# Designs tried in a protein design run: peptides against a protein of PDB entry 3ESW. Part 17

Target 1, 322 residues: chain A of PDB entry 3ESW
Amino acid sequence: NNIDFDSIAKMLLIKYKDFILSKFKKAAPVENIRFQNLVHTNQFAQGVLGQSQHLCTVYDNPSWHSIVLETLDLDLIYKNVDKEFAKDGHAEGENIYTDYLVKELLRYFKQDFFKWCNKPDCNHCGQNTSENMTPLGSQGPNGEESKFNCGTVEIYKCNRCGNITRFPRYNDPIKLLETRKGRCGEWCNLFTLILKSFGLDVRYVWNREDHVWCEYFSNFLNRWVHVDSCEQSFDQPYIYSINWNKKMSYCIAFGKDGVVDVSKRYILQNELPRDQIKEEDLKFLCQFITKRLRYSLNDDEIYQLACRDEQEQIELIRGKTQ

## One batch from the design tools (peptide; aimed at target 1 L13)

Design b1_p12_6_s4 (made by RFdiffusion4, then SolubleMPNN; from b1_p12_6, 6 letters changed)
Fold by OpenDDE base, seed 4:
Structure b1_p12_6_s4 (fold): chain B 322 residues (1-322), chain A 12 residues (1-12)
Amino acid sequence: as target 1 above (322 residues)
Amino acid sequence: DELIKEFIEKVL
């Protein structure tokens, strides 16, 4: 009996696809109860849910993408991409071009477009006066600042002129295209939108220990790639744990297609206690939110994403990004 | 498809 290995392989692929698809079916009543209980009883779970409701969808705005593309110096960007791409001897049409684009966007954003703002300049004294600024604390937004999704406004007094300068912490990335300054939050927020505006698969990574960055899915590397706009960093997930010697407990990635615990990619040493949630409950939470985000997708999209998820989980377990 | 192929090749 010649075992038709091709027929068996096809049947196994069908059964595997069906098995994968079965995992993404609408949550059972028991899973809904578990989810509700978890988000009502665990503050960390509630925080992850709240972030997912915003970060997973906010950047999928075509009108914002148009505004971004109209605001950036696309001629400069593509000129630099084309120059570096040609210098390395790549042919047009290779998937690696997007990696060059992201690297140039990192350069452009940090060097030409956006500014780091520890303290604002004095509105009265002008540029390069931040050294004269004393923090007075934070307050709520005024009526104008509130239009741009401002949660808090940092208040500074100029030691030279005595005037008050407001530094609103805008969460509206379109307002950040105007202000062109901020800290890691503003940098990551706008840079995530910029990458999305080029049609890229992007995730927002939240670290519990007060940092945020992006991940980009490189079709060339066939994996999620670390991208930090603040650091002009591409594919350097080790910079926090190794270079900064940063202690960290959780890194959670938020994208349109899922929520993923990516802590293993970034927490290479100096791990803080993961005591905010049970590991099983965090895994359940991320999977449950991911299922919800995929409910409108077809079976082929769900299957492709599930294959990508499995690849990522293998990568995260093996600790080999290289 | 390649991971499934690799899995099939390793498990079968």
Scores: peptide ipSAE 0.007, ipTM 0.495, DockQ to the pose 0.279
OpenDDE base, seeds 1, 2, 3, 5: peptide ipSAE 0.011, 0.013, 0.007, 0.007; ipTM 0.538, 0.527, 0.440, 0.464; seeds 1, 2 fail the geometry check

Design b1_p12_7 (made by RFdiffusion4)
Pose (drawn by RFdiffusion4):
Structure b1_p12_7 (pose): chain A 322 residues (1-322), chain P 12 residues (1-12); non-standard residues A184 YCM
Amino acid sequence: as target 1 above (322 residues)
Amino acid sequence: SLELELLLHHLS
């Protein structure tokens, strides 16, 4: 009995596909209650549910993608990307071009395109002039800025001239293309959209302890890559937990293809207690949403995606890539 | 293969 593995191996891959295609089916009402209910037991759940609704579908918008592309200096971007591909892009330029593009976009966005804003500059006094602004709080948007999905307008008084500069906080990323300023919040909103506009596979990563950033899929490194625009950072998920020494509890990724707990990629010391939701329930929550996010996908798509997810679990469960 | 490694991991 030279036991045939190649037979058994080829079989199983077949059986596994059925297991997978079954998993991403129905929404049998049994687990539906578990969902509709969990979203009332727990607000960390309603939190994730709400964000999934604001953040997964939203950046897939051709109208927007095109405006961003019109607006960005593609000649400049692609020139530099091409210049860096010139100084030899790995023996295997095997979709490495895509990585050089993301890196350059980070540079352009930071060095060139968008600008940080703690207190705003005075609208009437000069440009470099923020530290003579004392804030008078926040309030609702006026008629004009109401158009751009704004909740809060921070208002400031200029002690040197008396006029009041205002700093609306927008969510319409197309509006940000114009204003070209803000904090992680909008820096990240616009940068996610920018990444999506090059047709990249992109995600919005949310840390409960007030920071947001991106994840991009590098076909060259065939895994997700951490991208943070504010820090013009490429593959440095440790940056928060180690370099900054920031304490963190949870990290959640959102995208058109799914919602995934990516904590393990980032919270690699200074771990805070994860005391917000039964870990079993969180796994369920993401799975149910990811499953829901895929009813209209076909079998080949449902499967290829589920494998990428699994490849990711092993990466996170373990301590490394591959 | 990668698919097989993923399957064996899932079964474990």

Design b1_p12_7_s1 (made by RFdiffusion4, then SolubleMPNN; from b1_p12_7, 4 letters changed)
Fold by OpenDDE base, seed 2:
Structure b1_p12_7_s1 (fold): chain B 322 residues (1-322), chain A 12 residues (1-12)
Amino acid sequence: as target 1 above (322 residues)
Amino acid sequence: SLELELVLERLK
């Protein structure tokens, strides 16, 4: 009896698909209860949920994408991408082109577009006066600043002229297209929107130890790729743990299609205690939010994303095959 | 296929 291996393989794939799809069905009442209890009893879980409610959906705004594309020097960007793409002689691959695009966007953003702001310049004295600025603390936004999703305003006094300069910490990325300055939060926020505006799959990565960055899903590399706009970094997840010797406990990625604990990608050494939530509860939380984000997707979309998720989990366990 | 590989990895 010639074992029809092809038939068996097809049957196994069908059963596997059905099994995977069964996991993404509407949450059972028991799961809803567990979720509600977790977010009400665990502050870290509540924080992750709160972040997911914003970060997973806010960047999926077509109007914002249009504004971004109208604001950027697309001619310069694509000229540089085309130039770098041509150098490497990759004749075949719309997929690799997006990697070059992301690398150019990193360059463009850091070198040409956005500015790091530790302290603002004095509004009265003008440019290059930040050295004269003394922090006085932080306060709430005024009526104008509040229009741009501003939670905090840092207040500085000029040592030269004595005037007060306000540095609003805007969370509206469209306002950041105007101000073109900030710290890691503003950088990551706007850069996430920029990447999304090019139709890319992007996640916002929150690190509990006061840093944030992006991940981009490379179709060429067939994986999530570390992207840090502040560092002009592409595929260097080790920079925090190794280069900075940073101690970290949690890295959580927030995307339109899911919430994922990506700590294993970035925490390579100097791991801080993961004592904010039980590992099983964090895993459950991320899975539960991910299921909710996928409720409107069809079975094929759910299956493809689930395959991607599984591949990522394998990657995170095995490490990068060098 | 990627799908078959994923199935095999999950069966491990």
Scores: peptide ipSAE 0.028, ipTM 0.706, DockQ to the pose 0.685
OpenDDE base, seeds 1, 3, 4, 5: peptide ipSAE 0.024, 0.022, 0.020, 0.020; ipTM 0.560, 0.560, 0.565, 0.571; seed 4 fails the geometry check

Design b1_p12_7_s2 (made by RFdiffusion4, then SolubleMPNN; from b1_p12_7, 5 letters changed)
Fold by OpenDDE base, seed 1:
Structure b1_p12_7_s2 (fold): chain B 322 residues (1-322), chain A 12 residues (1-12)
Amino acid sequence: as target 1 above (322 residues)
Amino acid sequence: SLELKLVLERLE
């Protein structure tokens, strides 16, 4: 009997797709119980859940995207992208254009748009007076500052004029388009929104050891790419572990389509103890949240994302970019 | 796995 291998292959592919899709069905009661127990008993798990409830969805705001695009110098940005693309990008294909765009956005943001703020300038003495500022501590926001999702205000006294200057730590990225200054939190927050406003697949990466950055999914490279606005860095995941010799325990990526432990991409040496949660429980937590984020997607979207997830996991296990 | 998917697609 001539075995119809083509028919068997098609059947196996269907069964494989069905198997993948079955993993994204509504959670069983036992999984819900496990999830609830985990987030109520483990502080780290509660923190990851809390961050996911904000970071996974907050940047999917069309009104914010419009405001961003209206605020940026798009003519300058695209002029520079076109210039770099014309040098050699045309030989590599159209998908590389987006990589040039992200690289220009990194340049534009750091060089032309946003400012690092260790200490604010004195409101009374004017520009370039931060050297005269002494920290007095932090306090809660006033009535005006509270309008812009401000949790903390740093207070400074000018050594020259004696006046007090407030540095609100705004979490509203639209307010950051006005203030144009901050530290790693403000930089990453606004830059994540900027990348999202160009229609890119972007994740916010939280490091437990007090740093934050982005990842962008490059269609040219066919993988998640490290992006740090503070460092004007593209595809340099090693900078923290190697260049900074930073000790780290956890790096968690938050995107609209999932939450992923990306620690293996960035923690290359000097790993701190991962003692905040059991590895199995962290894996379960990230998968559970990811499943919830995908509940509204169709079978094709779920399958494509699952394939992308698997490719990323292979990359992370092998320690080689694909 | 992705590898399994790729193999199956090649057989189709």
Scores: peptide ipSAE 0.019, ipTM 0.532, DockQ to the pose 0.131
OpenDDE base, seeds 2, 3, 4, 5: peptide ipSAE 0.008, 0.011, 0.010, 0.010; ipTM 0.507, 0.542, 0.513, 0.440; seed 2 fails the geometry check

Design b1_p12_7_s3 (made by RFdiffusion4, then SolubleMPNN; from b1_p12_7, 5 letters changed)
Fold by OpenDDE base, seed 2:
Structure b1_p12_7_s3 (fold): chain B 322 residues (1-322), chain A 12 residues (1-12)
Amino acid sequence: as target 1 above (322 residues)
Amino acid sequence: SLELKLVLERLK
């Protein structure tokens, strides 16, 4: 009896697809209860949920994408991408081109577009006066600042002229296209929107220890790629743990299609205690939010994303094969 | 296929 291996393989794939799809069905009442109890009893879970409600959807705004594309020097960007693409002679076509695009966007953003702001310049004394600025603390936004999703305003006094300069911490990325300055939060926020505006699959990564960055899904590499706009870094997830010797406990990625604990990608050494939530509860939480984000997707989309998720989990367990 | 690989890896 010639075992029809092809028939068996097809049957297994069908059964596997059905099995995967069954996991993404509408949450059972028991899962809803567990979720509600978790977010009401665990502050970390509540924080993750709150972040997901914003970060997973806010960047999917076509109007914002248009504004971004109108604001950036696209001619310069594509000229540089084309130049770098041509040098390496890659025949792999459109898939590798997006990696070059992201690398150029990192360069452009850091070198040409956005500025790091530890302290603002004095509004009265002008440019390059930040050295004269003394922090006085933080306060709530005024009526104008509140229009741009500002939660906090840092207040500085100029040691030279005595005037007060306000540094609003804007969360509106469109306002950041105007101000073109900030710290890791503003950098990551606007850069996430920029990447999304090019039609890329992007996640916002929150680290509990006061840093944030992006991940981009490379179709060429067929995986999520670390992207840090502050560092002009592409595919260097080790920079925090190894280069900075940073201690970290949690890294959570927030994207349109899911919430994922990516701590294993970035926490390579100096791991801090993961005591904010039970590991099983965090896994459940991320899966539950991910299911909700996918409720409107068809079976094929759900299946493709689930395959991507599984591949990522395998990657996170095995580590990068050097 | 990537799918077959994923199936096989999950069955391990």
Scores: peptide ipSAE 0.029, ipTM 0.720, DockQ to the pose 0.621
OpenDDE base, seeds 1, 3, 4, 5: peptide ipSAE 0.026, 0.017, 0.018, 0.005; ipTM 0.605, 0.612, 0.571, 0.355

Design b1_p12_7_s4 (made by RFdiffusion4, then SolubleMPNN; from b1_p12_7, 5 letters changed)
Fold by OpenDDE base, seed 1:
Structure b1_p12_7_s4 (fold): chain B 322 residues (1-322), chain A 12 residues (1-12)
Amino acid sequence: as target 1 above (322 residues)
Amino acid sequence: SLELKLVLEKLE
């Protein structure tokens, strides 16, 4: 019997595709019950769900993308990208251009556009007066600040003139295009929007131990790439665990197409106890949210994303990110 | 697994 291996291979591929697609069908009643019980009983799960409801979709706003592109110095950005691409990019192919773009956006954002703010300047004394500022604490937003999704306002007193300066912690990234200052939260928030405005696949990474950064999907490298706007860092996931010697427990990535536990990419040493949720429940939670985010996608899109997810999981298991 | 898919695609 001439076993038609080609026919068998085709049949197996079809069955495999169907199997993968079956995982993304509407959740069974038992899975819905498990999800509801988990988010009602586990505070960490509630937090992940709450973040996903905002971070997975908020940056997919065409009007915001237009405002960003109108605000940035695109001529400078593309001039610098073209200059770097002309040196080495022709040998590596067209897909490397987006890596050069992200690297330039990191440079531009940190060097030319945004400012780190430990303490604000005094509103009365003017520029370069932050050294004279004493923190008095935090309070709720006033009527004007509340228009820009402000949860907290840090209050400072000037030691020189005695006046009070308010530092609103704005969560509206469009307001951050105006203020051009903040800490890791404001940096990551606006930079995530900037990358999204260029049509890139981007995730927001939340670390439980008070840091946030981005991931960009590089078509050249064919993987998710670490991107930290605060550090002007591209593809250096080790900087937290190794360079900073930071202790960490959880890193969760939030994107339009899914929620992924990326802890294995960043927690290389000094792992803190992962005691906030059972590992099986966290895996279930991320998969369940990801499944919901993909409900409107067609079978081909679902299949391509599932293949990407599997490749990422293999990478995370093998520790071959670098 | 993606590995299985890649193996199957090579058999195609």
Scores: peptide ipSAE 0.022, ipTM 0.539, DockQ to the pose 0.134
OpenDDE base, seeds 2, 3, 4, 5: peptide ipSAE 0.014, 0.015, 0.017, 0.013; ipTM 0.542, 0.550, 0.529, 0.564

Design b1_p12_8 (made by RFdiffusion4)
Pose (drawn by RFdiffusion4):
Structure b1_p12_8 (pose): chain A 322 residues (1-322), chain P 12 residues (1-12); non-standard residues A184 YCM
Amino acid sequence: as target 1 above (322 residues)
Amino acid sequence: SFEDELAKKLLE
């Protein structure tokens, strides 16, 4: 009995596909209650649910993608990307070009395109002039800035001239293309959209301890890559936990294809207690949403995606890539 | 490849 593995191996891969295609089916009402309910047992759940609604579908918008592309200096971007491909781009330029592009976009965005804003500059006094602004709090948007999905307008008084500069906080990323300033918040909103506008596979990563950033899929490294625009950073998920020494509890990724707990990638010391939701319930929560996010996908799509997800679980469960 | 690694895992 030379036991035939190649037979048994080829078989199984077949059986596995059925197991997968079955998993991403229906929404049998049994687990539906578990969902509709869990979203009332727990707010960390409602939190994730709410954000999934604001953040997964939103950046897939051709009208926006095109405006961003019109607006960005593509000649400049692609020139530099090409210049860096010139100083050889790995023996296998095997979709490595895509990585060089993301890196250059980070540079352009930071060094060139968008600017940070703690207190705003005085609107009437010069440009370099923020530390003589004392804040008078926050309030609702006026008629004009209400158009751009704004909740809070921080207002400031200039002690040198008396005028009041205001700093609306927008969510319409197209508006940010114009204002070109802000904090992680909008830096990240616009940068996610920018990444999506090159048709890249992109995600919004949310840290409960007040920071946001991106994840981009590098076909060259065939895995997700951490991208943080504020820090012009490429593949440095440790940056928060170690370099900054920031204490963190949870990290959640959002995208058109799913919602995934990516904590393990980032919270690699200074771990805070994860005391917000039964870990079993969180797994369920993401799965149900990811499953929901895919009813309209076909079998080949449902499968290829589920494998990428699995490849990721092993990466996170373990301590490494591959 | 991923398929080979998955096959080996399913054989276990």

Design b1_p12_8_s2 (made by RFdiffusion4, then SolubleMPNN; from b1_p12_8, 5 letters changed)
Fold by OpenDDE base, seed 1:
Structure b1_p12_8_s2 (fold): chain B 322 residues (1-322), chain A 12 residues (1-12)
Amino acid sequence: as target 1 above (322 residues)
Amino acid sequence: SFEEKLALELLK
């Protein structure tokens, strides 16, 4: 019996595809009950769900993308990208151009566009007066600040003139295009929108230990790549654990197509206790939210994303990110 | 193919 191995291989691939697609069908009643119980009883799960409801969808706004592209110096950006791309003689193919674009956006954002704000300048004394500012605490937004999704306003007194300066912590990324200053939250928020505005696959990474950054899916490298706008860092996931010697427990990535625990990519040493949720429940939660985000996708899109998910899981298990 | 690479990695 000439075993048609090609026919068997094709049939196995079809069955495998069907099996993968079956995982993304509507949740069974028992899974819905498990999900509801988890988000009602576990505060960490509630936090992950709440973040997913915002971060997974907010950046998919075509009007915001247009405003971003109109605000950035695109001529300067593309001039610099073209210059760096030309140095490598095109030998690595067209897909590497996007990596050069992301690297230039990191440079442009940190050096030319946005400012780190430990303390604001005094509104009365003018530029370079932050050294004279004393923190008085935080309060709620006023009527004007509330228009730009502001939850907290930091209050400072000038030691020179005695006037009060307000530093609103805006969550509206379009307002951040105007203010052009902030800390890790404002940096990551606006930079995530900037990358999305170029049509890139981007995730927002939340670290429980008070830091945030991005991941970009590189078609050249065929993987998710660490991107930190604050550090002008590309593909350096080790900087937190190794360079900063930071202790961390959880890193969760939020994108339009899924929520993923990426802790294994960034927590290389000094791991803090993961005691906020059971590992099985966190895995279930991320998979359940991811499944919901993909409900409108066709079978081919679901299958392609599922293949990416499996590759990422293999990468995370093997510790082969670098 | 991507599928063949994935299948090979899942079998390891």
Scores: peptide ipSAE 0.007, ipTM 0.496, DockQ to the pose 0.297
OpenDDE base, seeds 2, 3, 4, 5: peptide ipSAE 0.006, 0.000, 0.000, 0.007; ipTM 0.485, 0.453, 0.412, 0.438; seeds 3, 4 fail the geometry check

## One batch from the design tools (peptide; aimed at target 1 F5 D6)

Design b2_p13_1 (made by RFdiffusion4; failed a check: too like the target's own chain)
Pose (drawn by RFdiffusion4):
Structure b2_p13_1 (pose): chain A 322 residues (1-322), chain P 13 residues (1-13); non-standard residues A184 YCM
Amino acid sequence: as target 1 above (322 residues)
Amino acid sequence: DSESIVKMLLEKL
């Protein structure tokens, strides 16, 4: 009995596909209650649910993608990307070009395109002039800035001239293309959209301890890559936990294809207690949403995506890539 | 290795 593994191996891959295609089916009402309910047992759940709604579908918008592309200096971007591909892009330029593009976009965005704003500059006094602004709090948007999905307008008084500069906080990323300033918040909103506008596979990563950033899929490294625009950073998920020494509890990724707990990629010391939701319930929560996010996908799509997800679980469960 | 793939797939199913 030379036991035939190649037979048994080829067989199973077949059986596994059925197991997968079955998993991403229905929404049998049994687990539906578990969902509609959990979203009332727990607010960390409602939190994730709410954000999934604001953040997964939103950046897939051709109208926007095109405006961003019109607006960005593509000639400049692609020139530099091409210049860096010139100084030899790996023996296997195997979709490595895509990585060089993301890196250059980070540079352009930071060095060139968008600017940070703690207190705003005075609107009437010069440009370099923020530290003579004392804040008078926040309030609702006026008629004009209401158009751009704004909740809070921080207002400031200029002690040198008396006028009041205001700093609306927008969520319409197309508005940010104009204003070209802000904090992680909008830096990240616009940068996610920018990444999506090159048709890249992109995600919004949310840290409960007040920071946001991106994840991009590198076909060259065939895994997700951490991208943080504020820090012009490429593949440095440790940056928060180690370099900054920031204490963190949870990290959640959002995208058109799903919602995934990516904590393990980032919270690699200074771990805070994860005391917000039964870990079993969180796994369920993401799975249900990811499953919901895929009813309209076909079998080949449902499967290829589920494998990428699995590849990711092993990467996180373990301590490394591959 | 095909044997390792068989074992891994059985664990998944």

Design b2_p13_1_s1 (made by RFdiffusion4, then SolubleMPNN; from b2_p13_1, 5 letters changed)
Fold by OpenDDE base, seed 4:
Structure b2_p13_1_s1 (fold): chain B 322 residues (1-322), chain A 13 residues (1-13)
Amino acid sequence: as target 1 above (322 residues)
Amino acid sequence: NNEELVKKLLEKL
């Protein structure tokens, strides 16, 4: 009997699709109880949930996308993208163009648009006066600063003029389009929005050890790609562990379609104890949040995302064995 | 190879 492998493959694919879709159905009461208990009893879980409630959805704002695109020098950006793309002899319409766009956005953002701010310039003495600034500590936002989602204001005194300069740590990325300065938080926040404004699939990666960056889903590479605006870095997930010799415990990616523990991509050496949550509970938490984020998606969208998730999990497993 | 495809699909189930 000739085994009709095509018929069997089709049947198995249907059964597999049904199985995958079954995992994304409404959470059972027991899963809800587990989730609630985890979030109420584990501070790290609560933190991940809180971040997911913001980071997974905040950047999906069409009005913000318009403001970003109106603010950036798109003519310069696309001119540079087209120039670099043409040098490499690619045809128009290739998925690789988006990788060139992201690389130019990294260049543009770091070189032309945004400024690193270790210390602010003195508001009285003017530009390039940060060397004269002494930190006095941090305080809460004033009434004006509070309008721009500011949680903390760093206070500096000018050694030259004695005046106080405030450095608000704004979380409103639209305000960052105006201020054009910050540290890793402001850089990553605005750059995440910038990438989203170009219609890209982007995740915000939070590292517990005080760094943040992006991931972008490259259709050319068919994977999540490390993107750090501070470093002008594209596809260099090793920079933290290897180049910086940074010690890290957790890297969590937050996107519109899910929350993923990406620690395996970035923590290549100098791993700190992962003692904040049980690994099984973290996995459950990320899956549970991801499931919630996908509740409005159709079966085909859910299935495609699940296939992407599986591929990423395979990648993340293999990366530790190299 | 359809047999390899079937095997891969079975590994996913």
Scores: peptide ipSAE 0.016, ipTM 0.522, DockQ to the pose 0.769
OpenDDE base, seeds 1, 2, 3, 5: peptide ipSAE 0.016, 0.014, 0.012, 0.009; ipTM 0.533, 0.507, 0.488, 0.510

Design b2_p13_1_s2 (made by RFdiffusion4, then SolubleMPNN; from b2_p13_1, 8 letters changed)
Fold by OpenDDE base, seed 2:
Structure b2_p13_1_s2 (fold): chain B 322 residues (1-322), chain A 13 residues (1-13)
Amino acid sequence: as target 1 above (322 residues)
Amino acid sequence: NNKELVEKLLKKL
């Protein structure tokens, strides 16, 4: 009996699709109870939920995308991308163009567009005066600063002129297009929006140990790729654990289609205790939020995303980028 | 090939 592997494959694909789709149906009452109990009893879970409510959706704003594209030097960016793509990209396929785009955006953002701000320049003395600035502490935003989603304002005194300079920590990424300065938070916030404005699949990665970066889904590499705007880094997830010798406990990725524990990609050594939540509860939480984010998607979209999720989980277990 | 696909799918179900 010649086994009709073609017929069996088709039948199994249908059954597998149905099985996967069954996992993304509306949460059972027991899952809702577990979720509510978890976010009410566990502070880390509450924090992850709170972040997901903002980070998973805030960057999906077409008006913001337009403002970004109008603000960037697109002629320079595409000129540089085209130049790099013309060297080798045609041999590797069209999907590699987007990887060149992300690499150029990293270059452009760090070299031409945005500035690192350890301390602000003195508003009175002008440029390159940050060395003369003494921190006095932090305050709440004033009425003007509050318009731009500002939680805190760092206060500095100039040692030269004695004047006070305010450094508002803006969370409005459109305001950051104007100010063009910040620390890892401002860098990652605006850069996440920039990548989204080019129509890319992007996640915001939060590290519990006070760092943040992006992930981009490369169609060429067929995986999530580490992207750090502060470091001008593409596909270097080892930077933190190896190069910085940073100790870390949690890395959580937030995207429009899901919340994922990506700690295994970045925590290669010097792992801190993961004592904030049970591993099973964190896994449940991320899956539960991910299901909610996908409730409006069709069966084909859900299936495609579930295939990506499975491939990512395999990658994270193997410790090898395929 | 469809045999390998069948074998992969059977491991996932």
Scores: peptide ipSAE 0.031, ipTM 0.602, DockQ to the pose 0.813
OpenDDE base, seeds 1, 3, 4, 5: peptide ipSAE 0.009, 0.026, 0.016, 0.018; ipTM 0.494, 0.588, 0.527, 0.536

